# Peptides against a protein of PDB entry 2AZE: the designs that were tried, part 8

Target 1, 148 residues: chain A of PDB entry 2AZE
Amino acid sequence: AQECQNLEVERQRRLERIKQKQSQLQELILQQIAFKNLVQRNRHAEQQASRPPPPNSVIHLPFIIVNTSKKTVIDCSISNDKFEYLFNFDNTFEIHDDIEVLKRMGMACGLESGSCSAEDLKMARSLVPKALEPYVTEMAQGTVGGVF
Target 2, 101 residues: chain B of PDB entry 2AZE
Amino acid sequence: GRLEGLTQDLRQLQESEQQLDHLMNICTTQLRLLSEDTDSQRLAYVTCQDLRSIADPAEQMVMVIKAPPETQLQAVDSSENFQISLKSKQGPIDVFLCPEE

## One batch from the design tools (peptide; made by RFdiffusion4, then SolubleMPNN)

Design b1_p8_6_s2 (from b1_p8_6, 4 letters changed)
Fold by OpenDDE base, seed 2:
Structure b1_p8_6_s2 (fold): chain B 148 residues (1-148), chain C 101 residues (1-101), chain A 8 residues (1-8)
Amino acid sequence: as target 1 above (148 residues)
Amino acid sequence: as target 2 above (101 residues)
Amino acid sequence: VKSQVFTL
């Protein structure tokens, strides 16, 4: 019947919305873990050091990085006020935002790729509120959204 | 019947979505707390050593871009065009290279 | 062809 068809359309709409929210939640969890883990690492490192790191030796979030072969020729044009930059490369390059950098550093404990060791998973769980721990576990197991 | 089943499904999906919203709110709150904590922000940094660990400047030039919020980045990576364009609206963009050592 | 737009 038409009524059932209408509800089926709505069901599909809701399923898609939920899928999107699941992805968003997973990213938020990864960000939280990565940030807290980074802060924790640096706090410990500074506690062990005789002095804080030189101010110009660290890059505070947010940032992005661009990497390319050292053989790549880069032409750079900069506006007078430094509001505009134009880089031309003669070969391919890579761009990574700070979150991706943190992930590659292992700050998300491999949770982003399902590569969590038992120790990594323990760390990840310790960096989120208790209410999020089950979801972290599901992420590590690849079982997120299995109830649908 | 079919109608009853669909109705039940929609109710279950609503509950699931509400649970997701709740968890997302928790996450957002935690991230906000981090952003508002001065000590956390002071410690929210990476080093050139960190960057070398993922992109070694001995082999790869590593450029760091610090830009104000709302800065637009346009990137083209094709066989014939390799370009990055940056446009800030509210301040200068800072670009620097990580040393090899 | 890869074309991406980011907001920082």
Scores: peptide ipSAE 0.109, ipTM 0.905, DockQ to the pose 0.741
Fold by OpenDDE base, seed 4:
Structure b1_p8_6_s2 (fold): chain B 148 residues (1-148), chain C 101 residues (1-101), chain A 8 residues (1-8)
Amino acid sequence: as target 1 above (148 residues)
Amino acid sequence: as target 2 above (101 residues)
Amino acid sequence: VKSQVFTL
C-alpha cells in the first residue's frame, strides 16, 4: 500500500514535469519558426531590392520594445557611458520581448494561437525539421498532450 | 494489480518525457545553428514598418532598447510609480524611437 | 547624466 502511494506521488510529479516540458517545447518551436521565417522574409526582400537596407534603418535581434501612450511624459536619464538608464513615466507602459514582437508580426504563422490557415501551417512545417512536424500539426489542432 | 498498473504508467510517462526531451534537443540545436550562422544573424532584424504594424506610433510611442546580455531590467508599473531601470554590465545600451509615419 | 533619444 505504501509502495503504491509512493508511485502515485511520483506519477503526479512526472505528469507535472511533462506538462512543463510540453509548454517549453511549444515555445521553442514557435521561436524557431519565427526566427527562420523572419530571416527568410528579409532574405527575399533584400533580393527583390537588390540591396540590404541601410544599417541604421533596422533593428537586429535581440531587443525589447517599450510602448506607451503618446501622451505619456517620459523622463530619461542616461549615464555618461550609457551603461545605466532610468526612465520615469507619468502613466502605464508595456514591455515586449523580441519573440512576442515576432509573434505579433505573424512570424510564427499564427501557430501560437492555433489560428493557422492551410498556408500558415504549410509554412510552419517547412521551417522545422521533419521530426518536429507532427508536433507542429498537433499544436495547430490544439491536440497536444491529449494522450496524457 | 495496482502496483503493476502504476509501474506501467511510470514507464509510459518516462517514454513520453524522453520523446519530449528529444524534440527539445532538436529545437535547441536548430536555434543554436541560427545563432552561429552569420548570414542568419545579419538577416534577423525588424524594421520600423514592422513595429508600426504591432504598435501604431500614431497613438503609441514605441521605444526600442538594445542591451548587452546580462543587462538588468527593473520595471515598476503601478499608479504610484512608473519606472524602468536598466543596468548593463557588458557594454552600452542603445535606445531608439520608432518614428511616426 | 544626459537625456538623449535616437530615432531610426
Scores: peptide ipSAE 0.042, ipTM 0.903, DockQ to the pose 0.040
Fold by OpenDDE base, seed 1:
Structure b1_p8_6_s2 (fold): chain B 148 residues (1-148), chain C 101 residues (1-101), chain A 8 residues (1-8)
Amino acid sequence: as target 1 above (148 residues)
Amino acid sequence: as target 2 above (101 residues)
Amino acid sequence: VKSQVFTL
């Protein structure tokens, strides 16, 4: 009985570890799709314009976004070498990383929320290696979580 | 019996985890290739129009922070204190403001 | 120290 109990504990431990890795893989897939989709979009746009955008009109990855009400008062203190910044706000703010921005832009094709059209899913599949396509399909269907 | 069933379950879980690790390795390899490709990095950008589409400056002020690797960010968002602290170890930090359209 | 914000 004790031996079986020990193995049951180990089984649960492994199931939890697998679940964590599944979440990590899903995030990596979303990052890959979003990044490749962004690059593809911009390549097409530059080809149509026959030139790159003005240098100071774009923000290259990586970056962080901070947003707050336009009425929020912000005090900023910067070191002389610009190695240190201190921002004080008089109201709440939000912080978003570049990956979250790309997701909100639709660069992950709605796969992050399982809200993919047929065209979105087709695009998502085209942006990953063949070995990852089944997992992309499961993400779109919301069926990820099983052991394979 | 029960012991045999549990033993078999553990072997199957190990095989499943190995398959999962393989898929993760494929994915991380793809991400590394993207990071090493000069053309991809040149094209890895967003515009002010993109930012306005998700955070309209008519309602929100949008700041963009570009900092070197290993930069520390500390944020406090409470009823009595609203603060962001940045500390870089590898170079200067740049802050941009997204203008209204 | 004074703030320095750049416009995109």
Scores: peptide ipSAE 0.054, ipTM 0.903, DockQ to the pose 0.041
Fold by OpenDDE base, seed 5:
Structure b1_p8_6_s2 (fold): chain B 148 residues (1-148), chain C 101 residues (1-101), chain A 8 residues (1-8)
Amino acid sequence: as target 1 above (148 residues)
Amino acid sequence: as target 2 above (101 residues)
Amino acid sequence: VKSQVFTL
């Protein structure tokens, strides 16, 4: 019946929306874990050193990373007020945001790739509210959305 | 029947979405709390050692860009053009080079 | 227009 067809269309629409929200939630969880883990690491490091690092030795979030071969020739043009930059490369480059950097540093405990050890998973769970722990577990197992 | 099944599916999906919204709200709240905590933000940094661990400056030049919010970034990476353009409206842009040593 | 590099 036409009614059933309409409901099936709506069902598919809702499934897609849920899928999108799942992806968003996973990213938010990863960000939370990464940030808290980073802060925890640095707090411990500064306590051990008994002082904060020199200001010019650290990069506070947010930031963007650009990397290319050391052999790549780069021309940089900067406006007088530093509001505008233009970089010209003679070869390919890569751009990474700070979240990706944190993930590669292991700040998300390998949860982003489903490569969590038992210890990594324990750490990840400890960095989120209890209500999020079951979802973190599902992320580690790669079973998110399996209920559908 | 088919109609009853679909109706039940939609109800279940609604409950699932509501649960997701709830979890997302919790997570968003946590992130907001982190952003409002001055000590956490002070400690939210990486070092050159961190950058070397993910992109070895022995082989790769690593450049760091600190730009104000809403800065426009245009990147072209093709065989005929390799370019990055930055335009800020809220302040100066800072560019740093991660040393090899 | 000028070139400038900041070192960390």
Scores: peptide ipSAE 0.044, ipTM 0.903, DockQ to the pose 0.041

Design b1_p8_6_s3 (from b1_p8_6, 4 letters changed)
Fold by OpenDDE base, seed 1:
Structure b1_p8_6_s3 (fold): chain B 148 residues (1-148), chain C 101 residues (1-101), chain A 8 residues (1-8)
Amino acid sequence: as target 1 above (148 residues)
Amino acid sequence: as target 2 above (101 residues)
Amino acid sequence: VKSKTITL
C-alpha cells in the first residue's frame, strides 16, 4: 500500500543520513586522536630536550601543504596586502591539509585505515573519552555500522 | 505485518541516530577543549622533519601555507591548467618553503 | 602585486 511505500522511502532516507553521520563521527574521532597524540608527542619531546624548539623550526596548526616536483616551475603573484595569492605551475601538484599530514605521520595510529596494531589501538583508546572507546574499537576492526 | 515492521525499524533507526548525535557532541566538545587550551595550542605543531617524512624535499618541493580562517582555496590540476588561488578575508596569508635540510 | 618565479 501507499503507506508502506512512504515508510520504506523514509527508512532509506534515514539510513543514508545515518551513514553520513557515521562518516562524520569517524572523522571527528580521527581528528581528536591525531591532535591529542601530536600534542603528547611534542610535550614529551620538549621535556626530553628541556626546552621548546626554535620558533622558526615548527609549523603550528592549522596549515596547508603544497608539494610538487623540484623541477616544477612556479609563478607566484601576491597582492600588496598579501590577502590574495595566485600560483601557476607548469606541472601537476598535490595539496594536503594538516589533518591528512597528521594521518600520514601516524598520529591517528593507523585507525584511519583500520590497520592498528595492539599498541596502536591501545594508544587510540587512551586518547578518547570512555564513551567513544567502543566506536574506536569498531573502527579498528572495520565493523562500524554493524547495528544497521 | 509489514506496516508494523517498518514502523519498528524507523523507531530503531531514530534511536541509533540519536546515539550518533550524542557521540558526535562528545567529540566536538573534546575538540573545542583542545582549541581552547593554551598549552595544547602551543604544542599543536609539526616540524620540517615531519613534512620531509611525508614529501621528501630531496624529490619534492614542499610549500607551507598559513592562512586565516575561512580563506578560500581554489585549485585547478589538469593538462591545460595547473593553478592555485588563495583569497583571505581576515588577514594576510603567509607562504614559505620547507628547507631541504 | 608582486610576482616571483620559483625553480628548484
Scores: peptide ipSAE 0.051, ipTM 0.901, DockQ to the pose 0.038
Fold by OpenDDE base, seed 4:
Structure b1_p8_6_s3 (fold): chain B 148 residues (1-148), chain C 101 residues (1-101), chain A 8 residues (1-8)
Amino acid sequence: as target 1 above (148 residues)
Amino acid sequence: as target 2 above (101 residues)
Amino acid sequence: VKSKTITL
């Protein structure tokens, strides 16, 4: 009886760990797709333009963005060496990392929200190794969560 | 029996986790390959137009922060305090505004 | 330390 109870506790622990890893895997897949899709987009665009964009016209990863109302007053203090910044706002702001930006750009093909068209899904699958394609399909269908 | 059933379940879960770990390793490997590829890194960028598509500068001010790894970011967003603090250990932080157009 | 107030 005690042994069974111990095993049941362990079972629950493993189930929770698996659940967490599933979430992590999904995020990793989305990142991979987003990055590769971004690179592909830019490569194609540069080829069409026959030149890269001006160096100071693009923002390379990694980055974060902060957005707030134009009416928000921002006080910025910067150290002389630019190692330290302090921003004070008089109203709320939002912070987004580069991954979230890429998702909102559609670089993850809508996979993050299960909003993949057939074309989106095709693109997503093309950007991952073969071993990950079934999982991408499950993500698109919203069927992730079963035992492997 | 109950013991045998639980033992079997644990083995199955172990196998499932191993498969999961394998897939995760594949993903991390792919991401590392991207980070190590010079051309990919050169092409890993967004434009101001991209940012405008997410947060319209006509209504929102968009600030871009380029910070070295291990930079500490502290954000407070409450009715009494709205603050972002950045502290880098590895180099200067670059901050600029995304133009409206 | 440089201080700047931004109002858009």
Scores: peptide ipSAE 0.048, ipTM 0.901, DockQ to the pose 0.038
Fold by OpenDDE base, seed 5:
Structure b1_p8_6_s3 (fold): chain B 148 residues (1-148), chain C 101 residues (1-101), chain A 8 residues (1-8)
Amino acid sequence: as target 1 above (148 residues)
Amino acid sequence: as target 2 above (101 residues)
Amino acid sequence: VKSKTITL
């Protein structure tokens, strides 16, 4: 029946929307964990050092990193007001945002790839509100994707 | 029948989405709280050592870009062109080089 | 046009 067909279309639409929101939630959770873990790490480190690090020795979020072979020749053109930059490379390069950097640093506890130990999972759970803990567990198990 | 089943599915999907939205709101609230906490933002940093841990300057040159919001970034990575273009609207762009140690 | 790099 046409009515059923219409509802099937709507069902598929809603399923796709939910799937997209699931991905968004997972990313938000990873960001929260990564940020809180980073802050916690740095707070502890500064306490142990009894002072903050030198201002020019740290990079505050947000940032982007670009890496390439140290043999790569880079031509950098900068406007007088520093509003515009142009980099020309003679070889390939990589770009990473700060979140990706934090993930690679292990700040997301390996949750991003579902490769977290029991201790990593414990840490991850401790960095989110109680309501999010079950979802963190599902992420660690790689079982996210179903309908609630 | 089929119609009843589909109707029930749609109701269940609505409930599922509402649950999902609730969790997302909790998460976004937490992120906002972090953003509003001055001490947390002060501690939201990485070091050159951190960057070396993921991209060794012994082998890789590591450049850090600090750009204001709404900065346009254009990147081309092909055999014919290797280029990054940055255009800021709100202020100057800072570029840092992670030293090799 | 100029070039500049700030070392950390």
Scores: peptide ipSAE 0.053, ipTM 0.901, DockQ to the pose 0.041
Fold by OpenDDE base, seed 3:
Structure b1_p8_6_s3 (fold): chain B 148 residues (1-148), chain C 101 residues (1-101), chain A 8 residues (1-8)
Amino acid sequence: as target 1 above (148 residues)
Amino acid sequence: as target 2 above (101 residues)
Amino acid sequence: VKSKTITL
């Protein structure tokens, strides 16, 4: 009886760990799709323009953005070596990392919310190795969660 | 019996986790390859137009932060305190504004 | 320390 109880506890622990890893894998897949899609987009755009964009007109990854109302007053204190920054705002602000920006740009093909068109899903599948394609399909359907 | 059933379940879960780990390794490898590819690095960028598409500069100011790895970011967003602090150990931090147009 | 207030 005690042995069975111990194994049941272990079973539950493993199930929870698997669930956490599934979430991590989904995020990694989204990042891969977003990055590859971004690179592909920019490559095509530069080919069509027959030149790369001006150096100071683009923001290379990684980056973080902060947005706030244009009316927000910001006080910025910077160390002499620029190793430390302190921003004080008089109103609320938002912070977004580059991955979130890419998702909002549609670079993850709407897969993050399960809002994929047929074309979006086709694109998403084309941007991952074959081994990951079934998982992408499950993500699009919202059926990820079962133990395989 | 009950014991045999639980033992079998644990074996199956172990196999499933191994498969999951394998997929994660594949994905991580792909990301590393992208980060190491010079052409991909060059093309891994967004434009100010992209940022304007997700945060309208007509209404919002968009600040971009370029910081070295392992830079510490602390943010407080409350009714009485609105603050962001950055501390880098590996190099200078660059901050600039995205133009409205 | 350099301090600057930004208002748009």
Scores: peptide ipSAE 0.051, ipTM 0.901, DockQ to the pose 0.038

Design b1_p8_6_s4 (from b1_p8_6, 4 letters changed)
Fold by OpenDDE base, seed 1:
Structure b1_p8_6_s4 (fold): chain B 148 residues (1-148), chain C 101 residues (1-101), chain A 8 residues (1-8)
Amino acid sequence: as target 1 above (148 residues)
Amino acid sequence: as target 2 above (101 residues)
Amino acid sequence: VTSKVFTL
């Protein structure tokens, strides 16, 4: 019947929306873990050194990374007020945001790929509120989404 | 019947979505707390050593861009053109080079 | 304007 067909269309619509929200939640959890883990690492390091690092030796979030072969020739044009930049390369380049950098540093504990060791998972769980711990566990096991 | 089953499925999916919304609210609250904590923001940094660990300057040139919020970035990466354009609306853009080890 | 890149 047409009525049942309409509800089936709506069901599929809601399933897709839920899938999108699951992806968004997973990313938010990864960001939270990565940020807190980074802060914890740096706090410990500064305590051991008994002082903060030199101001110009660190890069605070947020930032963007651009990398290319060291042999790549780069031409840069900058506006007088530094509001506009134009970079021309003679070869390919890569762009990464700060979150991706943190993930590659292991700050998300391998949770982003479901590659957590027991210690990684323990750390990840310790960096989120209790209500989020079950979801972290599911992410580590690759079982997010349950049965809908 | 089929109609009743579908109706029940939709109610269950709505409940699941509401639970996701609740978890997302908890998560965004935590992220907001991090952004509002001065000490956390002071400690939210990476080093050149960190960058070398993921992109060694011995092989790759690593450029860091610090830009105000909502800065526009446009990139073209093709055989015909390799280009990055940045345009800020809220202030100057800073560019740094990670030195080779 | 010429490029200005800072070294960390």
Scores: peptide ipSAE 0.045, ipTM 0.901, DockQ to the pose 0.041
Fold by OpenDDE base, seed 5:
Structure b1_p8_6_s4 (fold): chain B 148 residues (1-148), chain C 101 residues (1-101), chain A 8 residues (1-8)
Amino acid sequence: as target 1 above (148 residues)
Amino acid sequence: as target 2 above (101 residues)
Amino acid sequence: VTSKVFTL
Protein backbone atom coordinates (compact mmCIF):
# COMPACT_ATOMS: atom_id res chain seq x y z
CA ALA B 1 0.00 0.00 0.00
CA GLN B 2 2.79 2.39 0.87
CA GLU B 3 4.63 1.50 -2.34
CA CYS B 4 1.56 2.28 -4.39
CA GLN B 5 1.09 5.56 -2.58
CA ASN B 6 4.67 6.57 -3.27
CA LEU B 7 4.32 5.73 -6.93
CA GLU B 8 1.09 7.68 -7.19
CA VAL B 9 2.83 10.73 -5.78
CA GLU B 10 5.61 10.31 -8.30
CA ARG B 11 3.08 9.79 -11.08
CA GLN B 12 1.35 13.03 -10.23
CA ARG B 13 4.66 14.87 -10.11
CA ARG B 14 5.63 13.59 -13.53
CA LEU B 15 2.23 14.42 -14.98
CA GLU B 16 2.57 17.99 -13.80
CA ARG B 17 6.07 18.27 -15.25
CA ILE B 18 4.87 16.92 -18.57
CA LYS B 19 2.02 19.40 -18.57
CA GLN B 20 4.50 22.22 -18.10
CA LYS B 21 6.70 20.93 -20.90
CA GLN B 22 3.69 20.70 -23.19
CA SER B 23 2.97 24.36 -22.59
CA GLN B 24 6.59 25.24 -23.25
CA LEU B 25 6.65 23.24 -26.45
CA GLN B 26 3.47 24.88 -27.69
CA GLU B 27 4.95 28.31 -27.09
CA LEU B 28 8.16 27.36 -28.87
CA ILE B 29 6.19 26.11 -31.85
CA LEU B 30 4.15 29.30 -31.97
CA GLN B 31 7.29 31.41 -31.83
CA GLN B 32 8.90 29.45 -34.63
CA ILE B 33 5.84 29.72 -36.83
CA ALA B 34 5.38 33.41 -36.09
CA PHE B 35 9.02 34.29 -36.77
CA LYS B 36 9.29 32.30 -39.97
CA ASN B 37 5.98 33.61 -41.22
CA LEU B 38 7.01 37.19 -40.48
CA VAL B 39 10.32 36.77 -42.26
CA GLN B 40 8.60 35.18 -45.22
CA ARG B 41 6.05 37.97 -45.43
CA ASN B 42 8.67 40.68 -45.30
CA ARG B 43 10.94 38.95 -47.79
CA HIS B 44 8.10 38.77 -50.26
CA ALA B 45 7.10 42.37 -49.64
CA GLU B 46 10.63 43.62 -50.18
CA GLN B 47 10.95 41.60 -53.36
CA GLN B 48 7.77 43.15 -54.68
CA ALA B 49 8.97 46.62 -53.74
CA SER B 50 12.45 45.84 -55.11
CA ARG B 51 14.00 47.45 -52.04
CA PRO B 52 14.02 47.30 -48.26
CA PRO B 53 11.71 49.63 -46.37
CA PRO B 54 13.09 53.01 -45.35
CA PRO B 55 15.02 53.13 -42.10
CA ASN B 56 12.94 54.19 -39.10
CA SER B 57 9.80 52.87 -40.78
CA VAL B 58 10.23 49.42 -39.28
CA ILE B 59 10.78 48.00 -35.82
CA HIS B 60 13.05 45.01 -35.48
CA LEU B 61 12.45 42.41 -32.85
CA PRO B 62 12.72 42.37 -29.91
CA PHE B 63 10.43 45.12 -28.66
CA ILE B 64 7.51 45.83 -26.40
CA ILE B 65 4.47 47.98 -27.03
CA VAL B 66 2.65 50.28 -24.66
CA ASN B 67 -0.75 51.57 -25.69
CA THR B 68 -3.25 53.81 -23.96
CA SER B 69 -6.04 56.16 -24.89
CA LYS B 70 -4.79 59.03 -27.01
CA LYS B 71 -6.38 61.26 -24.39
CA THR B 72 -4.18 59.84 -21.64
CA VAL B 73 -1.66 62.31 -20.33
CA ILE B 74 1.82 60.85 -20.14
CA ASP B 75 4.80 62.31 -18.37
CA CYS B 76 8.11 60.85 -19.48
CA SER B 77 11.37 61.34 -17.63
CA ILE B 78 14.60 60.17 -19.26
CA SER B 79 18.12 60.09 -17.89
CA ASN B 80 20.85 61.84 -19.85
CA ASP B 81 22.34 58.55 -20.99
CA LYS B 82 18.89 57.11 -21.77
CA PHE B 83 19.50 54.20 -19.41
CA GLU B 84 16.50 55.06 -17.26
CA TYR B 85 12.93 55.94 -18.19
CA LEU B 86 9.94 56.77 -16.05
CA PHE B 87 6.45 57.04 -17.51
CA ASN B 88 3.56 58.36 -15.48
CA PHE B 89 0.06 57.99 -16.87
CA ASP B 90 -3.17 59.54 -15.68
CA ASN B 91 -5.12 56.49 -16.83
CA THR B 92 -4.78 52.78 -17.54
CA PHE B 93 -2.42 51.37 -20.16
CA GLU B 94 -1.62 48.06 -21.82
CA ILE B 95 1.71 46.36 -22.41
CA HIS B 96 2.31 43.77 -25.11
CA ASP B 97 5.47 41.90 -26.04
CA ASP B 98 6.54 41.30 -29.61
CA ILE B 99 5.31 37.71 -29.64
CA GLU B 100 1.83 38.81 -28.67
CA VAL B 101 1.95 41.40 -31.42
CA LEU B 102 2.91 38.75 -33.96
CA LYS B 103 0.07 36.53 -32.78
CA ARG B 104 -2.44 39.34 -33.13
CA MET B 105 -1.07 40.01 -36.60
CA GLY B 106 -1.97 36.45 -37.49
CA MET B 107 1.64 35.36 -37.87
CA ALA B 108 0.95 32.23 -35.82
CA CYS B 109 -1.87 31.37 -38.23
CA GLY B 110 -4.49 31.36 -35.49
CA LEU B 111 -2.86 28.29 -33.98
CA GLU B 112 -2.52 30.10 -30.65
CA SER B 113 -6.28 30.03 -30.18
CA GLY B 114 -7.04 26.87 -32.11
CA SER B 115 -8.79 28.99 -34.72
CA CYS B 116 -7.10 27.65 -37.83
CA SER B 117 -8.67 27.34 -41.21
CA ALA B 118 -7.49 24.53 -43.42
CA GLU B 119 -5.20 26.99 -45.19
CA ASP B 120 -3.91 28.38 -41.90
CA LEU B 121 -3.07 24.90 -40.72
CA LYS B 122 -1.35 24.12 -43.99
CA MET B 123 0.78 27.23 -43.61
CA ALA B 124 1.60 26.43 -40.01
CA ARG B 125 2.71 22.93 -40.90
CA SER B 126 4.89 24.23 -43.70
CA LEU B 127 6.81 26.43 -41.27
CA VAL B 128 7.98 23.67 -38.93
CA PRO B 129 10.20 20.62 -39.35
CA LYS B 130 8.34 17.50 -40.36
CA ALA B 131 8.76 15.97 -36.92
CA LEU B 132 6.68 18.77 -35.41
CA GLU B 133 3.78 18.58 -37.86
CA PRO B 134 1.77 16.05 -35.85
CA TYR B 135 1.97 18.26 -32.78
CA VAL B 136 0.88 21.29 -34.78
CA THR B 137 -2.14 19.29 -35.86
CA GLU B 138 -2.86 18.42 -32.25
CA MET B 139 -2.65 22.08 -31.27
CA ALA B 140 -5.08 23.07 -34.00
CA GLN B 141 -7.56 20.46 -32.83
CA GLY B 142 -7.11 21.32 -29.18
CA THR B 143 -6.30 17.72 -28.36
CA VAL B 144 -2.85 18.20 -26.86
CA GLY B 145 -2.56 16.27 -23.65
CA GLY B 146 -5.18 13.71 -24.55
CA VAL B 147 -2.58 10.97 -24.35
CA PHE B 148 -2.73 10.99 -20.56
CA GLY C 1 -2.73 -5.24 -10.04
CA ARG C 2 -2.46 -1.68 -8.83
CA LEU C 3 1.31 -1.80 -8.43
CA GLU C 4 1.82 -3.18 -11.91
CA GLY C 5 -0.46 -0.53 -13.33
CA LEU C 6 1.41 2.29 -11.64
CA THR C 7 4.80 1.02 -12.72
CA GLN C 8 3.54 0.77 -16.27
CA ASP C 9 2.16 4.30 -16.07
CA LEU C 10 5.52 5.63 -14.94
CA ARG C 11 7.28 3.91 -17.82
CA GLN C 12 4.80 5.38 -20.27
CA LEU C 13 5.20 8.83 -18.77
CA GLN C 14 8.96 8.52 -19.12
CA GLU C 15 8.56 7.76 -22.80
CA SER C 16 6.17 10.67 -23.23
CA GLU C 17 8.56 13.07 -21.55
CA GLN C 18 11.42 11.87 -23.72
CA GLN C 19 9.31 12.53 -26.79
CA LEU C 20 8.53 16.03 -25.56
CA ASP C 21 12.20 16.70 -24.86
CA HIS C 22 13.08 15.58 -28.35
CA LEU C 23 10.49 17.86 -29.94
CA MET C 24 11.58 20.76 -27.77
CA ASN C 25 15.17 20.25 -28.85
CA ILE C 26 14.07 20.41 -32.46
CA CYS C 27 12.21 23.65 -31.77
CA THR C 28 15.06 25.30 -29.90
CA THR C 29 17.45 24.29 -32.67
CA GLN C 30 15.22 25.91 -35.27
CA LEU C 31 14.92 29.09 -33.23
CA ARG C 32 18.69 29.18 -32.76
CA LEU C 33 19.21 28.80 -36.49
CA LEU C 34 16.87 31.73 -37.08
CA SER C 35 18.77 33.87 -34.60
CA GLU C 36 22.07 33.00 -36.26
CA ASP C 37 20.83 33.80 -39.75
CA THR C 38 21.62 37.42 -40.53
CA ASP C 39 19.13 37.65 -43.36
CA SER C 40 16.32 36.31 -41.20
CA GLN C 41 17.08 38.78 -38.44
CA ARG C 42 17.17 41.60 -40.96
CA LEU C 43 13.66 40.62 -42.00
CA ALA C 44 12.34 40.16 -38.47
CA TYR C 45 10.48 43.44 -38.20
CA VAL C 46 7.02 44.94 -38.01
CA THR C 47 5.72 48.17 -39.51
CA CYS C 48 3.51 50.97 -38.29
CA GLN C 49 0.77 49.47 -40.41
CA ASP C 50 1.12 46.25 -38.45
CA LEU C 51 0.80 48.12 -35.18
CA ARG C 52 -2.25 50.01 -36.40
CA SER C 53 -3.90 46.69 -37.12
CA ILE C 54 -3.58 45.84 -33.43
CA ALA C 55 -4.10 49.23 -31.80
CA ASP C 56 -5.40 52.01 -34.02
CA PRO C 57 -3.52 55.25 -33.30
CA ALA C 58 -6.72 57.09 -34.14
CA GLU C 59 -8.01 55.84 -30.81
CA GLN C 60 -4.88 54.66 -29.01
CA MET C 61 -1.42 56.04 -28.58
CA VAL C 62 1.06 53.32 -29.49
CA MET C 63 4.54 53.53 -28.07
CA VAL C 64 7.33 51.11 -28.92
CA ILE C 65 10.17 50.40 -26.54
CA LYS C 66 13.44 48.78 -27.57
CA ALA C 67 15.63 47.97 -24.61
CA PRO C 68 18.82 45.97 -24.21
CA PRO C 69 18.78 42.57 -22.53
CA GLU C 70 18.48 42.51 -18.74
CA THR C 71 16.57 45.79 -18.70
CA GLN C 72 14.32 46.01 -15.68
CA LEU C 73 10.70 46.85 -16.37
CA GLN C 74 8.34 47.78 -13.59
CA ALA C 75 4.69 48.45 -14.34
CA VAL C 76 1.95 49.57 -12.01
CA ASP C 77 -1.62 49.80 -13.25
CA SER C 78 -3.94 50.66 -10.39
CA SER C 79 -6.57 53.24 -9.60
CA GLU C 80 -4.03 55.30 -7.72
CA ASN C 81 -0.90 54.76 -9.79
CA PHE C 82 -0.24 54.26 -13.49
CA GLN C 83 3.48 53.95 -14.04
CA ILE C 84 6.17 52.25 -16.10
CA SER C 85 9.79 52.30 -15.00
CA LEU C 86 12.70 51.11 -17.14
CA LYS C 87 16.28 50.62 -16.03
CA SER C 88 18.88 49.35 -18.47
CA LYS C 89 22.24 47.83 -17.62
CA GLN C 90 23.71 47.29 -21.06
CA GLY C 91 22.88 50.36 -23.07
CA PRO C 92 20.44 53.08 -23.98
CA ILE C 93 16.72 52.51 -24.30
CA ASP C 94 14.93 53.68 -27.42
CA VAL C 95 11.32 54.78 -27.43
CA PHE C 96 9.30 55.29 -30.59
CA LEU C 97 5.83 56.63 -31.20
CA CYS C 98 3.69 55.14 -33.92
CA PRO C 99 2.22 58.04 -35.86
CA GLU C 100 -1.43 58.35 -36.67
CA GLU C 101 -2.45 57.22 -40.11
CA VAL A 1 15.82 64.81 -16.70
CA THR A 2 14.59 65.09 -20.27
CA SER A 3 11.41 64.10 -22.06
CA LYS A 4 11.91 62.79 -25.57
CA VAL A 5 9.94 60.55 -27.88
CA PHE A 6 11.06 59.34 -31.28
CA THR A 7 8.57 59.10 -34.11
CA LEU A 8 8.51 56.16 -36.44
Scores: peptide ipSAE 0.047, ipTM 0.902, DockQ to the pose 0.041
Fold by OpenDDE base, seed 2:
Structure b1_p8_6_s4 (fold): chain B 148 residues (1-148), chain C 101 residues (1-101), chain A 8 residues (1-8)
Amino acid sequence: as target 1 above (148 residues)
Amino acid sequence: as target 2 above (101 residues)
Amino acid sequence: VTSKVFTL
């Protein structure tokens, strides 16, 4: 019947929306873990050093990283007010946002790729509210995606 | 029947989505709290050593860009053109090079 | 238009 067909269309629509939100939630969890882990790491490091790092030796979030071969020739044009930049490269480059940098640093505990050791998983769980712990576990196992 | 089954499915999906929204709200709340905490923001940094662990300046030039929110970034990476353009509307853009050592 | 890069 047409009514059933309409509901089936709606069902598929909702399933797709849920799938998208699941991806968003996973990213939010990774961000939370990465940020908190970074903060804890740095807090511990500063405590051990008994001082903060020199101001010009650190890069605060947010930031973007661009990397290319040392052999790459880069032409940089900057406006007088520094509002506009133009970089021309003679070879390929890579761009990474700060979240990706944190992930590659291991700040997300390998959860982003499902490559968590027992210690990594323990750390990840400790950095999220209790309500999110089951989801973290599922992410580590690669079992996220089911209907609640 | 089929109608009843579909109706039940939709109700279950609605409940699932609500639970998902709840978890997302928890996450966003945590992130907001982190962003509002001055000490956390002070400690939200990476070092040159961190960057070298990802892209070693001995082999790669590592450039750090700090730009105000809503800065436009355009990147072209093709065999014919390799370009990055930045345009800020809120303030100056800072660019740093990570030293090799 | 000029080029200016800062080193950490």
Scores: peptide ipSAE 0.050, ipTM 0.901, DockQ to the pose 0.042
Fold by OpenDDE base, seed 4:
Structure b1_p8_6_s4 (fold): chain B 148 residues (1-148), chain C 101 residues (1-101), chain A 8 residues (1-8)
Amino acid sequence: as target 1 above (148 residues)
Amino acid sequence: as target 2 above (101 residues)
Amino acid sequence: VTSKVFTL
């Protein structure tokens, strides 16, 4: 009886760990798709333009975005060496990492929200190794969550 | 019996987790390959147009922060305090403003 | 020190 109880506790622990790893895997897949899609987009654009964009016209990853109302007053204090920054806002702000920006740009093909068109899904699949394609399909269908 | 059933369940869960770990390893490997590829890193950028597409500067001020690894970010967003503090250990922090046009 | 914001 005690042994069975111990195993049941362990079972639950493993189930929760698997659930957590599933979420992590989904995020990793989205990151991979987003990064590769971004690189592909830019490569194609540069080829069409026959030149790269001006160096100071683009923002390389990684980065952070802060957005707030245009009416928000921002006071910024910067150290002499630029190692320290302090921003004070008079109203609320939002912070987004580069991955979230890429998702909102559609670089993850809508896979993050289960809003993949057939073309989006095709793109997503083309940007992952073969072993990950079934999982991408599951993500698109919203069927992730089962035990393998 | 019950014990045998639970034991089998745990084995199945172990196999499932191993499969999951394998897929995760594939993903992390691919991401590392991207980070190690000079051309990919050169092409890993967004434009001001991209930023405008997710946060319209006509309505929102969009600030871009380029910070080196291990930079500490502290953010307070409350009715009484709206603050972002950045402290880098490995180099200077760059701040850019996305223009409206 | 007043921050220097760069416009892209």
Scores: peptide ipSAE 0.039, ipTM 0.900, DockQ to the pose 0.041

